# Ledger of designs, part 12: peptides against a protein of PDB entry 5JXT

Target 1, 319 residues: chain A of PDB entry 5JXT
Amino acid sequence: SLLPKKEINVYIGMSEMQVKWYQKILEKDIDAVNGAGGKRESKTRLLNIVMQLRKCCNHPYLFEGAEPGPPYTTDEHLIYNAGKMVVLDKLLKRIQKQGSRVLIFSQMSRLLDILEDYCVFRGYKYCRIDGSTAHEDRIAAIDEYNKPGSDKFIFLLTTRAGGLGINLTTADIVILYDSDWNPQADLQAMDRAHRIGQTKQVVVYRFVTDNAIEEKVLERAAQKLRLDQLVIQQGRAQVAAKAAANKDELLSMIQHGAEKVFQTKGAFGTMAEKGSQLDDDDIDAILQAGETRTKELNARYEKLGIDDLQKFTSESAYE

## One batch from the design tools (peptide; aimed at target 1 Y61 T74 D113 I114)

Design b1_p10_8_s1 (made by RFdiffusion4, then SolubleMPNN; from b1_p10_8, 4 letters changed)
Fold by OpenDDE base, seed 4:
Structure b1_p10_8_s1 (fold): chain B 319 residues (1-319), chain A 10 residues (1-10)
Amino acid sequence: as target 1 above (319 residues)
Amino acid sequence: MVRPPFWSRP
């Protein structure tokens, strides 16, 4: 029988560079961040802030003037300047040593460009599929990855491209480098590895930047997923899950952790203590803490009824 | 290897 997938949220501190850029993004639109625009604030403006903050959580080199150079070169700075890359780098080494194969999903094709350069830099053999990949090239990449004795360790995918019903059961590890606003897109991505033909325990690592907007993206996704489940179970097909965040929800998400980010002069969490020098024990601690927080997050939403799950509650940041 | 910065990639 197919083993249930194990899902672990991996909560990752921002690097010093990410903190600086996160501050800069907030400062640029400080009036919007403070809600000074009130009812007149553009939803588009707030969505733009959210997108910039999510880019920052992924990698600061997605911004002009963040990467050291010219000349621009791929080196260890590509890793240590992004908390997710530091954790990814250690996890991939462990995963490879275990004889596992990994799917890495992101919402951002530009992040996959960074991950490609990283794969080359580390000597990891990879395949890539994104939204721009031709259909024939997608088939070729999938076949190359899935072939018996494939030397391809990593498959890089955009979550949307990975959602297209492909079979990647030759991988047993899934890394969601970021989260979709629609939890079903992430589930569809996981189901590329967690499907009939899988012989291993599928483990899903969901990267979440701690004390940042991504926690609220995750919470909203978990809330929506639970709501969708309850609606199906109760036959309440008329309960339109709020598909898009309203302005107040977006503001609350932008404001989450912003004060602490403004007060921070360096990196966050384990990134402040050890930076890129994470050892195996640090990774185990991060994974264990993540497993605990994942259980707590799930248990919180499991206790909520449909009416509560339809409300975006900001209050949950203080427990 | 020298490369374009990631933000400038199409």
Scores: peptide ipSAE 0.617, ipTM 0.958, DockQ to the pose 0.537
OpenDDE base, seeds 1, 2, 3, 5: peptide ipSAE 0.601, 0.599, 0.599, 0.612; ipTM 0.954, 0.954, 0.955, 0.958

Design b1_p10_8_s2 (made by RFdiffusion4, then SolubleMPNN; from b1_p10_8, 3 letters changed)
Fold by OpenDDE base, seed 2:
Structure b1_p10_8_s2 (fold): chain B 319 residues (1-319), chain A 10 residues (1-10)
Amino acid sequence: as target 1 above (319 residues)
Amino acid sequence: MVRPAFWSRP
């Protein structure tokens, strides 16, 4: 029988470079961030801010002038300038030593370009599929990854490309490098490894930048997932939860952690303490803290009814 | 090896 998947949110501090770029994004639109635009602020502008903040959480090199150079070279700076890369780099070494194989999902094809160069730099054999991959090349990549005795360790996928009904049960680890606004897209991605034909315990690591927009993306996704489950259970099919965040929700999400980001000099959390010098004990501590916070997050939404889950609880904006 | 900046990649 298929074992239940283990899902762990991995909460990761920003690097110093990420903090600087996160500040710069907020400062550029400070009036919108402070809510000074009121009802006149376009939803499009707020969505753009959210997208820039999410890019920063993924990697600062997604912005012009962040990457050291010219000349531009792949080196250790590719890892230490992004908190997620620091954790990924340590986690992949552990996963490889365990004889596991890993799917890495992102919403951003441009992040997959960074991960591809990283794989080459570390000597990890990989496959890649994104939204631009031709159908024939997609089949070839899947077959190359799934073949008996495949030496491909990593499969890099956009979450959308992973949603297309493919079987990747030859992997037992899933890393969600970022999260979709729709929790069903992430579930569909996980189901590529967690499906009939899987023989191992599937473990899902969801990377979440701590004290940033991504915590609120995660919370909103968890809220929506619970609401969808309750609607199905109660037969209330008409409670199509407004799938799109409103302006006030987007503003609250942008404001989350912004003050602490402005006050911060250097990196956050374990990234401030150790930077790229994380050891195995630090990774274990991050994973254990993540497992605890994951249980707490799930327990928060499990207690809520449909009416509570339809309200965006702004209460966490004041902590 | 010199490469394009990641931000500039399509």
Scores: peptide ipSAE 0.625, ipTM 0.958, DockQ to the pose 0.564
OpenDDE base, seeds 1, 3, 4, 5: peptide ipSAE 0.620, 0.120, 0.618, 0.625; ipTM 0.957, 0.829, 0.958, 0.959; seed 3 fails the geometry check

## One batch from the design tools (peptide; aimed at target 1 L78)

Design b1_p11_1 (made by RFdiffusion4)
Pose (drawn by RFdiffusion4):
Structure b1_p11_1 (pose): chain A 317 residues (1-241, 244-319), chain P 11 residues (1-11)
Amino acid sequence: SLLPKKEINVYIGMSEMQVKWYQKILEKDIDAVNGAGGKRESKTRLLNIVMQLRKCCNHPYLFEGAEPGPPYTTDEHLIYNAGKMVVLDKLLKRIQKQGSRVLIFSQMSRLLDILEDYCVFRGYKYCRIDGSTAHEDRIAAIDEYNKPGSDKFIFLLTTRAGGLGINLTTADIVILYDSDWNPQADLQAMDRAHRIGQTKQVVVYRFVTDNAIEEKVLERAAQKLRLDQLVIQQGRAQVAAAANKDELLSMIQHGAEKVFQTKGAFGTMAEKGSQLDDDDIDAILQAGETRTKELNARYEKLGIDDLQKFTSESAYE
Amino acid sequence: AIEELEEKLFE
């Protein structure tokens, strides 16, 4: 029995420093922010703003010249200058206290570099797979974290790095520092720990910058994830739109017994006998329209699970 | 366009 995973959006603010940088990004190209300029502009200008705001929602030290002036030290400012780091510090502390281990995913390798400095600063044992990591390296990295009684605690990965089917069930908590544009990428990262061999409840925490660009980014991905479900669930429709033996058999046998019983004429003919007054015609049209409504209202309301014929129906016996 | 943005983000 594999427990369904718990996925939680953790909505996070921004530090005072992030606001300064966030404002500068928006100011440096305020024209495009207010939707100025021609409609012919290429997508490049706006997408550059998205990248900067994404970096800024992650950590301000991703911008050169942002870390406090030279010389550079690795201290508490690495934590308190990014809202996500503050939430993560207490979250990771609480995770270790309850005997849990965690996979931390990110879109940006430069952020895992920042998380490396954090792990060394706090004394956390950790592994990293980068996507810029050789094959034999990540095999050892997987094994090191999956070794029984492993020294490691945190596993730093990029959402895409490892490839398909790698197993990290020796962890039961997943933290998505930032989200991906396509939902299948994040969903695959969660299934590094949420797969066969996982014994504990898998909990996934997704850091989201509330009232900023990442909240809006998330809604789109939730929509695209909902669209994918509808396509997959309806993937049986085109194969259904020939005729089975039973379908053909049912068409022929329908009402055949009543036909055999009949010596004279059938229904509408036996009761009225090829002569029809106005009242008889009106009853035929009223009964038909009623049947027509009930028939259409029954089928136009159905779903794929009702229309889909099982392959076992072809096993006529 | 998104794929190019993802590559830049990754870097």

Design b1_p11_1_s1 (made by RFdiffusion4, then SolubleMPNN; from b1_p11_1, 5 letters changed)
Fold by OpenDDE base, seed 1:
Structure b1_p11_1_s1 (fold): chain B 319 residues (1-319), chain A 11 residues (1-11)
Amino acid sequence: as target 1 above (319 residues)
Amino acid sequence: AIAELEAQLAA
């Protein structure tokens, strides 16, 4: 029988380089971040800020001129300059030692390019599918990964390309390196491993940059998921939640953690204490803290009705 | 990239 999937949000601090780039993004548009633009601030400008902050949370090398060089060589700097890479590097070693196989999903094909360089650097054998991958090449990659005795440890996928009904039950671990604004896209990605034919306990690790825009992306996705469930249960098809964030919601999301980021010198959270020197006990502590915060997040939204879930709850904007 | 983000937010 298929076991229920275990989902854990993994809250990760920014590296020193990510903090510097996050500060730089906010400073570039400081008037918009402070709400000084008011009614004159365009929704498009706020969406651009959100996009740049999400890039920063994923990896600073997604920005032009951020990668150290010349020479442009892959080295340990690819890992220690991004908090998610530091955690990923330790987690993949544990996953491999356990005899598991892993799907890694991202919204960003350019992040998959960085993850390919990382896989080559660590000697991990992988497959890749993104939005540009031809249909025949997708079939070939899936067949190579699913082959009995396949030497492919990692499958790199964009969330949308991986959502196309494929079977990847030969993997038992799913890493969501980032989150979709639509929680259904992430569920469809998880369902590539969590379906009929799976023989292991599926575990989903959702990476979330702590004290940053990604916490608000996660909260909004959790609200939407609960709302969709309640609408289906109540048969109220007409509750078209205005799925699109308004300008005030986007501004609140941008402002979340911004003051603390400006006050931070060096790295943030767990990255400030250990950096690239995270051990197995540090990873266990991060996973345990993440499991607790995941339960708290779910419990917050389970108590809310449709009318409350339709409101952007900014309660966490004042912490 | 903006159009894709807008589409994700509107979905």
Scores: peptide ipSAE 0.019, ipTM 0.681, DockQ to the pose 0.101
OpenDDE base, seeds 2, 3, 4, 5: peptide ipSAE 0.017, 0.016, 0.014, 0.017; ipTM 0.663, 0.641, 0.579, 0.665; seed 4 fails the geometry check

Design b1_p11_1_s2 (made by RFdiffusion4, then SolubleMPNN; from b1_p11_1, 4 letters changed)
Fold by OpenDDE base, seed 2:
Structure b1_p11_1_s2 (fold): chain B 319 residues (1-319), chain A 11 residues (1-11)
Amino acid sequence: as target 1 above (319 residues)
Amino acid sequence: MIEELEKLLEE
């Protein structure tokens, strides 16, 4: 029988470089961030800010001229300049020691490029599929990864590139390096490993940059998922139509944690205390804290009805 | 719009 998947949100502080870039993104559009643009602020401008902040949460090298070099992408700086990479690097070492195999999903093909450089740097054998990967090459990569006795440890995927019907049950760990705005896309990604033919406990680690926009992306995705479930259960198909973030929601998302980011000198949280020198106990503490916060998050949304979920989308614009 | 953002993140 297929074991239930375990899902853990892993809350990760920004590196010093991420904080500096996050500050610069906010400062560049400070009038929009402060809501001073009013009704004239284009939804497109707010969306662009959201995209830049999400890029920053993933890796600062997604920005032109951010990468220190020479050498480029061939040193520990690739890891320590992104909080998610610091945690990923430690987590992958643990996963490998356990004899597990891992799927890593991202929304950003350019982040997969960074993850390839990381895999090469660490000597991890990997496969890759993204939106540009030809159909034949996708089949070849899947077959290579799923081959009995495959030495491929990591599969790098864009969350949506996985197509209909891909079975990756030869992996038992899923890392969502970032979150999709549509929670169904992330579920479909998890279902690559959590499917008929899986013999191990599937564990899903969702990376979430703490005190940043990604917490609000996660909250919005969780709200949408709960709303979709309740709409299906109640037969109220009309409610599903509010899928697009309004300007006030986008503004609230951009503002989330912005003040603390501006006040911060250096890195955040565990990244400030330990930097890249996280030990196994620090990782266990991060995972345990993440499990607790995940349970709390789920418990908040499980209690909400359709009417409550509809109100929360309106009231979170005023805090 | 979410689909447009997602499309812009895949580019």
Scores: peptide ipSAE 0.013, ipTM 0.522, DockQ to the pose 0.645
OpenDDE base, seeds 1, 3, 4, 5: peptide ipSAE 0.000, 0.008, 0.013, 0.008; ipTM 0.466, 0.527, 0.552, 0.528

Design b1_p11_1_s3 (made by RFdiffusion4, then SolubleMPNN; from b1_p11_1 with E7R F10A)
Fold by OpenDDE base, seed 5:
Structure b1_p11_1_s3 (fold): chain B 319 residues (1-319), chain A 11 residues (1-11)
Amino acid sequence: as target 1 above (319 residues)
Amino acid sequence: AIEELERKLAE
């Protein structure tokens, strides 16, 4: 029988460079961040801020002129300048030592470019699929990854491209480097490894930048997922969860952690204390804390009924 | 709108 998947949110502090870029993004649109734009602030502008903040949470080199150079050479700076890369680098060493194989999902094809550079720099053999990958090349990449005795350790995928019905049961670890706004897309990505033909315990690590917009993206996705589950269970097809955040919800998400980001000099949390010198005990502590916070998050939404979840989508915009 | 932006970033 297929073992249940284990899902762990991995809460990661920003690097010093991420904090600086996060501050810069907020400062550029400070009037919108403070809600001073009122009726004049477009939903599109808030959505753009959300996307820039999510880019920052992923990697600062997603911004033009952020990468140090010339020379433009991949080095340890690619890792230490992003909290998620510091954790990923340590976690991948552990995963490889355990004889596991890993799927890494992102919403951003440009993040996969950074992850390719990282794979080359570390000497990790990989496959890649994104939205631009031709159908034939996609089949070839899947077959190369899944072949018996494949030396490909990592599969890099955009969440949506990887969600399209493919079988990747030759991997047992899934890393969601970021989250889809639709939790069903992330589930579909996980289900590429967690399906008939899997022989190992599937473990899913969801990377979440702590004290940043990604916590609110996660909370909203968890709420939507619970609502979708209850609607399916109760046969109430009519609860079209309003898929798109309203303006006030977007503003609340942008404001989350912003004050602490402005007050912070340097990195956050474990990134401030250890930076690139994270050891195995630090990783274990991050994973244990993440497992606890994941259980707490799930327990909050499991107690809520459909009506409570629908109300909370309106009230959580005010807390 | 967010899902559309995410789609454009995944392309």
Scores: peptide ipSAE 0.032, ipTM 0.763, DockQ to the pose 0.556
OpenDDE base, seeds 1, 2, 3, 4: peptide ipSAE 0.023, 0.021, 0.029, 0.023; ipTM 0.721, 0.685, 0.749, 0.731

Design b1_p11_1_s4 (made by RFdiffusion4, then SolubleMPNN; from b1_p11_1, 4 letters changed)
Fold by OpenDDE base, seed 3:
Structure b1_p11_1_s4 (fold): chain B 319 residues (1-319), chain A 11 residues (1-11)
Amino acid sequence: as target 1 above (319 residues)
Amino acid sequence: SIEELEKLLAE
């Protein structure tokens, strides 16, 4: 029988470089961040800030001129300059040692380029599929990865490209490097490994930058998922949760953790204490803390009705 | 929309 998947949110502090770039993004549009633009600030401007902050949470090298060089060579700097890469690097060593195989999903094709450079640098054999991958090349990559005795350890996918009905049950670990605003897209990605033909316990690690916009992206996705479940259960097909955040919700998301980011001179959390020198005990502590916070997050939304979820999206903009 | 911006980031 297929075992239930285990889902764990992995809360990760920003590196020093991420903090500097996060500050720079907020400072560039400080009037928008403070709500000083009033009714005239376009929803588009706030969405652009959200996009830049999400890029920063993924990797600073997604920005032009952020990568150190010349020479432009892949080295340990690719890892230590992003909190998610530090945790990923330790987690992948553990996953490989246990004889597991891993799917890594992201919303950003350019992040997959960084993950390819990382895989080459660490000597991890991988496959890749994104939105630009030709149909024949997708089939070839899937067949190569799923082949009995395949030496491919990692499959790199964009969440949407990986959602297209493919079977990847030869992997038992799923890493969501970032989250989709639509929780159904992430579920569809997980279901590539968690389906008929899976023989192992599927574990899903969702990376979330702590004290940053990604916590609010995750909360919003959890609210939407609960709302979608309740709408299905109550047969009220008409409560299509307006998927798009309003202006005040976007502003609240941008402001979340911004004060602490401005006050921070170095890295956050475990990244400040140990940087790239995380050991196995530090990873276990991060995973245990993440499992606790995941249970608390789920418990918060399980008790809410449709009317409560609709109000909560409005009230969380005023705290 | 956020979904449109996410499409642009995935491209």
Scores: peptide ipSAE 0.016, ipTM 0.585, DockQ to the pose 0.620
OpenDDE base, seeds 1, 2, 4, 5: peptide ipSAE 0.015, 0.015, 0.015, 0.015; ipTM 0.593, 0.548, 0.600, 0.591; seed 1 fails the geometry check

Design b1_p11_2 (made by RFdiffusion4)
Pose (drawn by RFdiffusion4):
Structure b1_p11_2 (pose): chain A 317 residues (1-241, 244-319), chain P 11 residues (1-11)
Amino acid sequence: SLLPKKEINVYIGMSEMQVKWYQKILEKDIDAVNGAGGKRESKTRLLNIVMQLRKCCNHPYLFEGAEPGPPYTTDEHLIYNAGKMVVLDKLLKRIQKQGSRVLIFSQMSRLLDILEDYCVFRGYKYCRIDGSTAHEDRIAAIDEYNKPGSDKFIFLLTTRAGGLGINLTTADIVILYDSDWNPQADLQAMDRAHRIGQTKQVVVYRFVTDNAIEEKVLERAAQKLRLDQLVIQQGRAQVAAAANKDELLSMIQHGAEKVFQTKGAFGTMAEKGSQLDDDDIDAILQAGETRTKELNARYEKLGIDDLQKFTSESAYE
Amino acid sequence: SDEVPLHVKRR
């Protein structure tokens, strides 16, 4: 029995420093922010703003010249200058206290570099797979974290790095520091720990910058994730739109017994006998329209699970 | 720590 994973959006604010940088990004190209300029502009200008705001929502130290002036130290400012780091510090502390281990995923390798400095600062044992990591390296990194009684606690990965089918069931908590544009990528990261061999409840925390660009980014991915489900669930429809033996057999046998019973004429003919007054015609049209409504209202309301013929139906016996 | 951050050295 594999327990369904718990996915929680953790909505996070921004530090005072992030606001300063967030405003500068929006100011340096305010024209494009207000939707000015021609409609002919290439997508490049706006996408550059998206990248900067994404970096800013992650950590201000991703911008050169942002960390406090030289010389550079690695201290508490690494935590309190990014809202996500403040939430993560207490979250990681609580995770270790309850005997849990965690996989931390990110889109940006430069952010895992910042998380490396944090792990060393707090004394956390950790592993990293980067996507810029050799094959033999990440094999050892997987094994090190999966070793029985492992010294490690945190596993730092990029959402794409490892490839398909790698197993990290020795962890039961997943933290998505930032989200991906395609939902299948984040969903695959969660299934690094949420797969066969996982014994404990998998909990996934997704850091989202509330009232900023990442909240809006998230709704789009949630929509695209919903669209994918509808396509996959309806993937049986085109194969259904020949005829089975039973379908052909049912068409022929329908009402055949009543035909054999009949010596004279059938229904509409036996009761009225090839002569029809106005009243008889009106009853035929009223009975037909009623049947037509009930038939259409029954089938236009159905779903794929009702129309889909099982392959075992072809096993006529 | 009084050491330069690793992420800064990797620039």

Design b1_p11_2_s1 (made by RFdiffusion4, then SolubleMPNN; from b1_p11_2, 5 letters changed)
Fold by OpenDDE base, seed 5:
Structure b1_p11_2_s1 (fold): chain B 319 residues (1-319), chain A 11 residues (1-11)
Amino acid sequence: as target 1 above (319 residues)
Amino acid sequence: SSEVPRYILRR
């Protein structure tokens, strides 16, 4: 029988460079961030801010002028300048040592470009699929990864391209490097490894930048997923969960952690304390804290009814 | 090493 998948949110502090770029993004549109733009501020402007903040949470080198150089190199700076890369680098060593194989999903093909350079730098053999991958090349990459005795350790996928009906049960670890706005897209990605033919316990690590926009993206995704489950269970087809956040929701998401980000002169959390020198005990502590916070998050939304889940209020999760 | 950052090279 297929074992239930284990899902753990991994809460990760920003690097010093991420904090600086996160501040710069907020400062560039400070009037929008403060809600001072009034009724004229377009939902599109707020969506653009959200997308820039999400890029920052992924890697600062997604921005022009962030990468140190010339000369521009692929070196340790590619790792220590992004909190998610620091945790990924330690976690992949553990995953490899245990004889597991890993799927890494992102929404951003440009992040996969960074992850390819990282894989080459660390000597990790990989496959890649994104939205631009030709159908034949996609089949070839899947077959190369799934072949008996494949030396490919990592599969890099965009969440939507990787979600399209493929079987990757030769992997037992799934890393969601970022989250889709649609929780069903992430579930479909997980189900590439968690499917008939899987012989191992599938573990899903969802990376979430702590004290940033991504916590609110996660909360909104969890709320939507619970709502979708209740609607299916109750047969109430008409409660199409409003797929798009409203303006006030987007503003609240942008403001989340912004004050603390502006007050911070260095890195956040474990990134401030240890930086790239995280040991195995630090990783275990991050994973344990993540497992606890994941259970707490799920328990909050499991108690809510359909009417509460339709209201994106931070307070409704505490009633 | 490159004189051009990856941000430009991968576009």
Scores: peptide ipSAE 0.500, ipTM 0.944, DockQ to the pose 0.243
OpenDDE base, seeds 1, 2, 3, 4: peptide ipSAE 0.396, 0.032, 0.416, 0.499; ipTM 0.877, 0.696, 0.881, 0.944

Design b1_p11_2_s2 (made by RFdiffusion4, then SolubleMPNN; from b1_p11_2, 6 letters changed)
Fold by OpenDDE base, seed 2:
Structure b1_p11_2_s2 (fold): chain B 319 residues (1-319), chain A 11 residues (1-11)
Amino acid sequence: as target 1 above (319 residues)
Amino acid sequence: SSETPRYLLRR
């Protein structure tokens, strides 16, 4: 029988470079961030800020002029300049050592390009598919990855491209490097490994930048998922969960953790304490803390009814 | 090593 998947949110501090870039993004649009743009501020402007903040949470080299150089190199700086890369680098060593194989999903093809450079730098054999990958090349990559005795350790996928109809049950670990606004897209990604034919315990690690926009993206996705489940269970098909965040929700999401980011000199959390020198005990502590916070997050939404989930605009932006 | 940053090579 297929074992239930384990899902763990991995809460990761920003690197010093991410904090600096996160500050710059907020400062560039500070009037918008403070809500001073009034009723005339376009939802598009707030969406653009959210997208830049999410890029920062993924990797600072997604911005022009962020990468140190010239000369531009593929080296340890690719890892230590992004909190998610530091954790990923340690986690992949553990995953490989245990004889597991891993799917890494992102919303951003440009992040997959960074992950390719990282895979080459670490000597990890990988496959890649994204939205631009031709159908024949997708089939070839899937077949190469799934081949008996395949030496391909990592599969790099965009969440949406990996979500459609493919079987990747030859992997037992799923890393969601970032989250989709639609929780169903992430579930569909997980279901590539967590499907009939899987023989191992599937573990899903969801990377979440701590004290940043991504916590609110995660909360919104969890809220939507619970609402969708309750609507199905209660036969209330008319409760179309408003798929798109409103302006006030976007503003609240942008403001989340912004003050602490402005006050922070250097890195956040474990990244401030250990930097890139995380050991196996530090990773275990991060995973254990993540498991606890995951249970707490789920428990918050499991207790809410449809009416509560519809009204639960993030009031928590004022604490 | 490259004189072109990774950001520009991915276009």
Scores: peptide ipSAE 0.480, ipTM 0.932, DockQ to the pose 0.241
OpenDDE base, seeds 1, 3, 4, 5: peptide ipSAE 0.475, 0.348, 0.472, 0.133; ipTM 0.934, 0.869, 0.933, 0.748; seed 5 fails the geometry check

